# Designs tried in a protein design run: peptides against a protein of PDB entry 4GMN. Part 312

Target 1, 375 residues: chain A of PDB entry 4GMN
Amino acid sequence: RYANITLLALVTLASIGTDFQETLVKGNQGSRESPISAADEEWNGFDDADGDAMDVDQKSSSGEDQEEDYEEIDVKEDDEDDDDDSITSEMQADMERVVGADGTDDGDLEDLPTLRELIQTAVPQLIRLSNLPIDSDESLTIQSHALSALNNISWTISCLEFANGENANIHNAWYPTAKKIWRKTILPILEADSADLKLATQVTSLAWAVARVLHGETPTDGNPHRKFISLYHSSKQQAGGNSNSIEEPEDPFQGLGVKCIGVVGSLAHDPAPIEVNREVGVFLVTLLRQSNNVPPAEIVEALNQLFDIYGDEELACDKEVFWKDGFLKHLEEFLPKMRTLTKGIDKRTQPELRTRADEALLNLGRFVQYKKKHA

## One batch from the design tools (peptide; made by RFdiffusion4, then SolubleMPNN)

Design b2_p29_5_s4 (from b2_p29_5, 18 letters changed)
Fold by OpenDDE base, seed 4:
Structure b2_p29_5_s4 (fold): chain B 375 residues (1-375), chain A 29 residues (1-29)
Amino acid sequence: as target 1 above (375 residues)
Amino acid sequence: SFREEVRKRILELEKERFRREVEQQRKLE
């Protein structure tokens, strides 16, 4: 089970590395300057004339070269199929360690060198590439790949368990970088208010991954929850008009609407401002009230977010929002609608959606009972 | 707790969703 997540992470990282490298090579082929030899050329990032020097405190720690004798594990090449060998042994070792690591409280990634380099070296470059001025199809392609890479990295990390101090080292290393992605990549793209639904989907997916780690500690500057709520509504208005809009993904859980719900739900967690929590909570409850016009996957996501946000009676949002705004009544009134909605999903054609809806319905019943007991 | 059970399950579902997203991306490239 963990091995499959590790493998997915590695494969994702490998794909990120490959796509990033290919995109950089394509980008550099447009500039007549010399072919960057693959390994050692410091990618002197785009001359961002705006000297917001991220003070990378180059603490020149003269680390003494401890030549640790890497025992050359002679992995016999068994000639099985061209599965993309892009997974480095180091990446594999790092992901195996991540799966096995009891959370040491020290934010040190010394034991995770590939993950360290990914977070400290690769991600800052991807942030830069994601902020390129879009003036060409090439710059748009570079931005798209950089966003895909950031998405995949951020999602991979967000899939680690951080509860109860698990993976604290990774959490602590990622946390400041996640905030940088939010401020330097996500916010600028959201502020540009692009009509590009592809870009909006990419940035929303990334935002969800980042917000799944940062939760209510996600920077609230510019009220990003309102931007994602607006994007949700705008996406619904566009889909209703032109049959040539981006085909809704075959996977109902990959839709922009689901992603928007996931982001705003994550942003609403404690310690988010009560007003942010309220606006998100009202949005989510409103989706349930309007469920006749809402895709079932979005209802499932909205329910899951509501259960996570309001599942703890010790949180300020329970008293100040959930009880004060009468959310229990809306959830109770939604129970029969959810039963009808869930039964309307064909088990044969949409088995996953049906299973997730059956589960969300079960949890809704449990949640309502829990809240009634703790009223 | 109920919350912890739901959170754990949501995390598993999100892992699976992400797995499918990556697999779909690879088919488009």
Scores: peptide ipSAE 0.347, ipTM 0.880, DockQ to the pose 0.531; fails the geometry check
Fold by OpenDDE base, seed 5:
Structure b2_p29_5_s4 (fold): chain B 375 residues (1-375), chain A 29 residues (1-29)
Amino acid sequence: as target 1 above (375 residues)
Amino acid sequence: SFREEVRKRILELEKERFRREVEQQRKLE
């Protein structure tokens, strides 16, 4: 009886975390007159504001590319108004305020009472539930649900803009809680070295959400980046051996490999120790060198992480890792491989993976040019 | 800056990934 109530409460908290994400998306759309999905903005890559557009004289090799008439599949937005009555009017009002709020530096969240209660009251209980001794299938179920709730909440918060002091009140309220999740939930599970790939996926997803806010300020105790790199390699070894295909998630970007890359990439940001940055950078560059055996989604994620980590020349990691370890050469050598990889993705069967690969390829070209200019 | 544009786009892509993860979770419950 008490267990069922606890499970119901955990499921409800997981749903609340997801509903906040949907409300954020709707709130951001409501502030922009044009309902252009963030996916539908044809991203022409980074405009180098200082880029003299060298006219690369594309000599027109007249390949007769047959204009296959791509019928616009009118993806009817089935407005399934799934009236999931789980979004309270208070939660919606809180999230609408988050999208518009000039963040006060005070982490008091007085104007965001639902979010405050979620962070200050619910999350500390979820951390406790995720750290229970696993003595029964019931305890394992409770842990899984607590991790799911923490994941959804942490991801939702990580989707807020915190650049340039935006949402500073939320950031300041979340930051100590995020560190607590890391120390009390993530690290203990990673140290238990469980062969449970489901648990590993849950904790890695949560770790990514937390690390997307904490970045290089994520606690480095016990070298967690090495544990996630080890988990990446272990997951690849297990998938290759037994024909029990753990059903690769239908979405290539939800795989444990992508999640591991996202975590370690986030952990490598300034002010991370240079040796942590180096170990992660070498791992990511090594994936590119071994790209023939790496899923395309993991390559896309590894590229995006490399661009974010090494996109700032003022950071110590630029000189001490990127230039010193010769990463530019590896990126240049990878360009033709990335073109081949991207062209090999079928636009019809994997449109998103293709789009993200095309973007990552474009950015790789621009990033290489940027780095050559600042050499 | 180039980095800010990278970060912004990565944030959008990760929002979208998370949205889909949520939608898939709801279909399994």
Scores: peptide ipSAE 0.379, ipTM 0.889, DockQ to the pose 0.811; fails the geometry check
Fold by OpenDDE base, seed 1:
Structure b2_p29_5_s4 (fold): chain B 375 residues (1-375), chain A 29 residues (1-29)
Amino acid sequence: as target 1 above (375 residues)
Amino acid sequence: SFREEVRKRILELEKERFRREVEQQRKLE
C-alpha cells in the first residue's frame, strides 16, 4: 500500500518536473518575439554547385602587348577596428558572481512558488529515496523512479539561461541542491559500480543535467570524470559482445555514450582542475581520432563539448591543455573526416542527425580558424 | 562572440533533446 502511493508520488513528481519545462520554455519565448520555430528553419545549406569545370583546352593565340596603365586606386583600407569581441571585464565579473556565489544564499524564489517547492521540499525527499538500501525489487523500483524525477527536475533547471546573471535567483537556489544530488545520489551509485546499464544510464543522465549547471565546480572527489570515461568504454564493449544489444535508442542523441560525453565535457569547464580538463580533453580528441568506430551523434556531442571547453582563450585550460597538448592539429586533421561523416548521413532517414552534424562541421571550421588567429 | 553563439545553440539543442526524451518516456508508460 505505501509502496504504490510512493510510486504514484514519484511518477507525479517526474511529470511535474517535465510540465515545468514546457512552462519555462513558453515563458522565455514570450519575451523574445523572434519565432525561432526550431523545427521549420530549413537552413538552406550552401548548394556546393559541383561545377564540373570542363577542361576546355583553348589554344595559344599571341595577342599584343597593350600596357594599359591601370591607375593604382589607393583604396584606403579604413582599419575598422572591430574591437567588438572583447567580453568586457564586467560580463566576466557578472559570470563569476553567478557561478561564485557560495551556495549559502538560497535564492529568493517568492515569484516561483512551484519551483521553490520542487527544490526545497521535493528534491531532498527524492535524494533520500534514491539512497534507500536496495534489498528488494520494490526498493529498486523506488530508486529508479526517484532518479527519473531528479533527472527531469535537474534537466528542466539546466535548460534555463544562467549566463550574464539571468535567472540568478534560480541558480542560487538550485546550486546547493545540485551539489547535494551529486554527493548524495550520483557519487554513491557510481561507486557501487553496478553492471546495471539501465541504472548507469539513469545516473549518467542525471549527472549530465547536474553538471550542466555546476560545470567545473562539480565536486571532483573520487575522480568522477574517470568513472564516466570508464563507463563509456564499458558500454561500448558490452554492445559489441551480446546479441541482446539493448536496442540503441531510436534517437541517436539519447544513447549512453552521448550522455557520458556530455557529463565529462561539462565537468571539464573552468574552474575544473587542469588535470581533469586534460584527461577529458584527451578523451574527446581521442574519439575524433577514432571516429570511424564512433557513432556520429557522439562525434557531434564531443565537438560541441570541445568548442565550449576551449572557446575562451583567457582560461588556463587554453594555454595549459589546448595549446600545450596540440589539440588544434587534431581538430584540423579531423575536418576532412567530419565532412565525409556528415555527407554519409542520409537527410531523409536521419534529418536531425544530419542537421546537427552539418552545424558541428561548420562550427569546427570556424573554431579552427578562430584558434589559428588567437595562437 | 563565437563561444556565446555556439553555447546558445547547444542550449537549444539540449532543450529539444530533453523534450524528446520526455515524450518518449511518456509513450512507454
Scores: peptide ipSAE 0.377, ipTM 0.887, DockQ to the pose 0.841
Fold by OpenDDE base, seed 3:
Structure b2_p29_5_s4 (fold): chain B 375 residues (1-375), chain A 29 residues (1-29)
Amino acid sequence: as target 1 above (375 residues)
Amino acid sequence: SFREEVRKRILELEKERFRREVEQQRKLE
């Protein structure tokens, strides 16, 4: 009885975290006319103000375009006014404020009482529940649900913009809690070295969400980047050996490998120690060198992490790692491989993976040119 | 900046990834 109530409460907290995300997504979509679902807009890259148009030699192969009449699937916007009674009017009001909040410097969530209670009251209890001794299937279930709730909350918060001091109040309130999740939930589970791939996936997803906010300020105690790199390699070995592989998630971007890359990439950002940055950078570049044996989604994630880590020339990691370890050469040598990889993805069967690979390929070209201009 | 543009796009993609992760979790419960 008490277990079922605790589980229901944990599921409800996980749901609340997701409803927050859905509201943030809807609020951001309502402000931008372009639906993300329009696969048909050729992503032309970002406009560099310096008009060096790459002469892409359009060799006009005069293939007869059979106009396949794509029946416009009239996606009826079923305005299912699913009055999802789960979102309190107070939560909705807090969400509207978060989307519209000019960054006040005060780390006090006075204006966000529901978010404050979530961070200050709920999350500390979830951390406690995630640290229960595993002595029964019930305790394992409680841990899993607590991790799920922490994941959903942490991901939702990590989806806020914190650049340029935006949402500084939320950032400042979350930051100490995020460090507590890292130290009290993530590190102990990673140190327990359990062969449970489900638990490893849950903790890695949570770690990614937390690291997306903490970046290089994530506690370096116990070299967590090495643990996630080891987990990446161990997961590849297990998937190859056991026919009872946890069904690879149908979504290529939900894989444990992608999550590991996301974590370690986030951990390598400034002000991470240069040696942490180097170890991660070498890992990511090594994935590109071994791309024939790496899932395309992991390559896309590794590229995106490399662009974010090394996109700023003023950072110590640019000189001490990127240039010193010759990463530009590896990226340039990877360009033709990335073109082949991207072209090998079927747009019909994997439209999202193809789109993200096309974007990553364009960005790789631009990034290589940018780095050559600033060499 | 190039970095900011890429970050913004990555953030949007990660939001959508997370939405799908949750939807998948809800189908398994």
Scores: peptide ipSAE 0.376, ipTM 0.889, DockQ to the pose 0.772

Design b2_p29_6_s1 (from b2_p29_6, 15 letters changed)
Fold by OpenDDE base, seed 4:
Structure b2_p29_6_s1 (fold): chain B 375 residues (1-375), chain A 29 residues (1-29)
Amino acid sequence: as target 1 above (375 residues)
Amino acid sequence: LEEKSNELQKLGLKREQERINEKMEELAK
């Protein structure tokens, strides 16, 4: 199982790495001063050891090496060890308490060297590349490829089971890196408030993948849930005006709206602040109320998020949000609409959407019945 | 619920990997 996921991640990274190297090589030919030379050498470390050594006959042209004294710009990594290490240490100590007292699972990936290199070597580089100053179309392309790589890695990792302490070593290794992606890549791009819907779609996809692991432990700084809700609404306004349809992705579940719902839903899981949960819950329930104007895929995702957020009655959000804000009534009133919506999806043209809608409808019926028994 | 989300995403990743492999094969030619 691990070997296939690791292989998938490697091939994904290798492909992205190849596209990225081509982009970097093209970018570096234009800008003499970019310190990118160090990143190119480290990415070549994924060369299959069995590749025929092409004898590059190094003809020794004896050009006089003018030792240009490159002043080592001591890029002080201001490790602004922001006081956030205290929260990471408490959360790590709480994770250690949840995973159980065998303190051997400190995110040591000794048995998973390729995944270790992916997390410890590749991801930090991709974070750096995603944070490059955007001053050119080339730097924007680099950012886009770095985001694509981070997205694919993060999605791959988010497809592992972490419930009940499964893959705890991978979780523990990924968790700080996922937070780093959130803080250093996702938040800065969200704060830049770019009108670039492509970039917004990429960062939202990455944010969803990251938030699927971090859930309610995702950093709440700057209220990112509100930014994704805003982005959801903005994306709907733009799609209505210019008939330059940003090609609605052929897959309805790859739409920006679905991704926004997936992010905010994931952010609203326990232990998210109750107000974050409320704002997201109200947003999701509002989509169901307005379902006539909402794509079916977004409804499916909104339902799944609502089931996952409010499935546990022991959580504070059940009492303080679900029951208090009367969500059950809205879900019950939505049942007949969901049946109509699901039946309206053609199984021939949209088989996946229909299957997921049939499942969401079934789960909605079960969820409403469950909540009615616990009322 | 998570298991099915994970299956669909695994299918999405598989499709993306197939696309990636096809692109790698195109770049290798």
Scores: peptide ipSAE 0.015, ipTM 0.565, DockQ to the pose 0.030
Fold by OpenDDE base, seed 1:
Structure b2_p29_6_s1 (fold): chain B 375 residues (1-375), chain A 29 residues (1-29)
Amino acid sequence: as target 1 above (375 residues)
Amino acid sequence: LEEKSNELQKLGLKREQERINEKMEELAK
């Protein structure tokens, strides 16, 4: 009975996460008279903020990263019958710890009360529920729904512009929570080394959404980029053997391979450690070299990630990785292969894939020309 | 570049909303 209520609550939170995305999309499109939802009223104030350049005084608070020693909560497996009240008390205590640790760097969301409650009240509970001990089909179902809710919220927030100090209040409120999702949800599931490709796909989707905001500031502890590269290779080995493997999603861009590329690409952005950047860059360039055996959607994603990582010549990774490891040569040698690949995609059967491949091909030509002028 | 990544994520979120709606209907029975 309680399980069904918890599942309904998790499904509702996942729906709220998608409703916010629809509101953001409608706001940015300015023109459609769709009925204002309560979420549409809160986010309609977002479009009016484009007018007043809030002079966000970049107080470079060099917050010394107080490495607060996260004492490993020795989760004693006390096999006590955890009555539903104990889970609620632990969730409340974990919320208070999550909120209290975020409270020093929390962006002011006074004008966004629903988003504030989603980040500060709902997300900490979802983190706890996504990292419960798995002892039953019920706990697996709860974890899957908690991961789905976290995924939708994280993807919605990752669709906001944060460049040039835009949405700084939302960024500052989300940033510590995103790091907690990474440390308390994503890393533990990746360490468990589960053979469950559904769970791996869910956690990888969430990891990509989180890493699209944190970029190179994503915690590098335990070298998670290597785990996602390993997961990429493992997923390819399984697809080749059993014809009854998990049906590749009808959308080529929703595949586990694309998601792995998206995660590791995002992790490799400045200020990521140069060695992390190098390992990811070599992985992505190796996919282009092996393109005859790589799905076109993964090639498109790998190209976009390479453009975003190495687009700025002032970054340390340009000199220490891109030029030093000779990536320009590999990109130039890939141009004729990309033209052939793109022309091989049928516009009638795969219009989206063809459009994205045509764009990636255009950008590859521009990128190679840019880098040749700045050599 | 970001705009089109956002369009795909919008499509992914739409499919996830469809899955959520189906699950809400299942849990309501």
Scores: peptide ipSAE 0.017, ipTM 0.583, DockQ to the pose 0.027
Fold by OpenDDE base, seed 5:
Structure b2_p29_6_s1 (fold): chain B 375 residues (1-375), chain A 29 residues (1-29)
Amino acid sequence: as target 1 above (375 residues)
Amino acid sequence: LEEKSNELQKLGLKREQERINEKMEELAK
């Protein structure tokens, strides 16, 4: 009886986390008069303060490359208005306020009562439930649902803009809680060395969400980047042998390998120790060198992480890792392989993977040119 | 790049919501 009520409460908290994400997405779509397709945010390099927009002189060489009409797959969002009455009017009002807050309103979390209660009241209970002794199938189920709820909340918060002091009130409230999730939920489960790939996938997803906010300020105790690199390699060894292949998620971007890359990439950002950055950077560049045996989605994620980590030339990791370890040469040598990989993805069967690979290829070309100009 | 991570996460959250909805229906029976 108490277990079922606890499970229902955990499922509801996990739903609340997803519903907040949906309201954020709807709010961001409503404020953008032009649908900047999320495809159109190309990596433009670091904006040098001197606004010489790299006039990439598109010298249209007159090759008859057929403009294959990208039929806009009108993803009819069948707005099945499943009136998922799960969003309380208070939650919706909180999220609309977060999305509509021009970054000038130093709104205290007092004005975000639902988000405040999620961070201050719910998350501490979820951390407790995720760290229960596993002695029964019931305790394992409670842990899994607590991890799902923490995952959804953490991911939703990680989708807020925190650059330039935006949402600073939310960031300041979340930051100590995110560190608490890391230390009390993520690290203990990673240290338990469980052969449970499902649990490992849940914890890695949560770790990525938390690390997307904490970046290089993520607690470095016990070298967590090495644990996720080890988990990446272990996951590849298990997929080849046992018929209990956790069905590779139908979505190539939901794979444990992609999640491991996302975590370690996020952990390597400034102000991460240069040794951590180097170990992660070498891992990511090694994936590109071994790309014939790496899923395309993991290559796309590894490229994106490399761009984000090494995009800023003012950071210590640019000089001490990127240039010192000769990463530019490896990226340049990877360009023709990336072109072949991207062209090998069927647009009809894997449209998202193809789009993301095309963008990562374009960004790789731009990144290589940027780094050559700033050498 | 962050926006693309947000889209991946939106897709992941959508699937998690579907799983949650199925689980809520199971718990309601």
Scores: peptide ipSAE 0.016, ipTM 0.586, DockQ to the pose 0.039
Fold by OpenDDE base, seed 3:
Structure b2_p29_6_s1 (fold): chain B 375 residues (1-375), chain A 29 residues (1-29)
Amino acid sequence: as target 1 above (375 residues)
Amino acid sequence: LEEKSNELQKLGLKREQERINEKMEELAK
């Protein structure tokens, strides 16, 4: 009885975290009259005004018009107005304020009461529940649900824009709580060295969500980047032995390897210690060198992380790591491999993976050209 | 780039919501 009530409460908190994300998405779509086209957010390198538009001579190969009869799959947009009764009018009003707020309000979370209660009341309890001694299947179930709730809340918050001082009130409220999740939930689970891949995947997903906000300000105590690199390698060794039971997630981007790359990439941003940046940068570049044995989704994530870490030439890591360790050469040598890899992805069977690989390939070309101009 | 990372995350969150719904139904019996 008490266990079922606790589990229901944890499941409800995890649901609230997802519902906030859905409301935030709907709010962002409503404010942009233009559908958020999956505008390929091409990495626009720094707008140095002297961008000579290299005329890519599109040789129009006149391939013959095979009129393949596109059967109009009448995708009934069932406008299931899933009036998800889970989204309270208060939660919706909070998310509408977050989406509509020009991020100038250095204000307290006074105007965001639901988000305030999630951060200040719910999350500290979830952290406590995630730290319970595991002595039963029931305690393991409670930990898993507490981690799921923390994951969904942390991911939702990590999807807010914090650049240029946007949402500064939310950032300032979340930042100490995010550090507490890191120190009290993530680090103890990583140090327990459990063979439980489900738990490892949950904690790594949570770590990525937290690190997407904290970046290089993530606590470096116990060298967590090395633990996630070790977890990456350990996951590859286990997958090679027991081919049967780890259902690779149907989504290639939900894999433990991708999540490990996302965590360590986020940890390597300025103001991370230059040695942390170097170790992560070398790890990511090493994945590109070994790309024949690396899943395409992990290559896409590793490229994106490299662009984000080394995009700014004013940062100490540009001089002390990127240039000093010769990363440009490795990226340039990887371009033809990336073209082959991307072309090898079937658009029909893996459309998302192909789209993200095409984008990462385009961005790699631009990034290499940018870095060559600024050499 | 971040928008597409957010879309993938939304897919992960949707799958987690489905799992949550199944678990709520299990706990309601």
Scores: peptide ipSAE 0.016, ipTM 0.579, DockQ to the pose 0.038; fails the geometry check

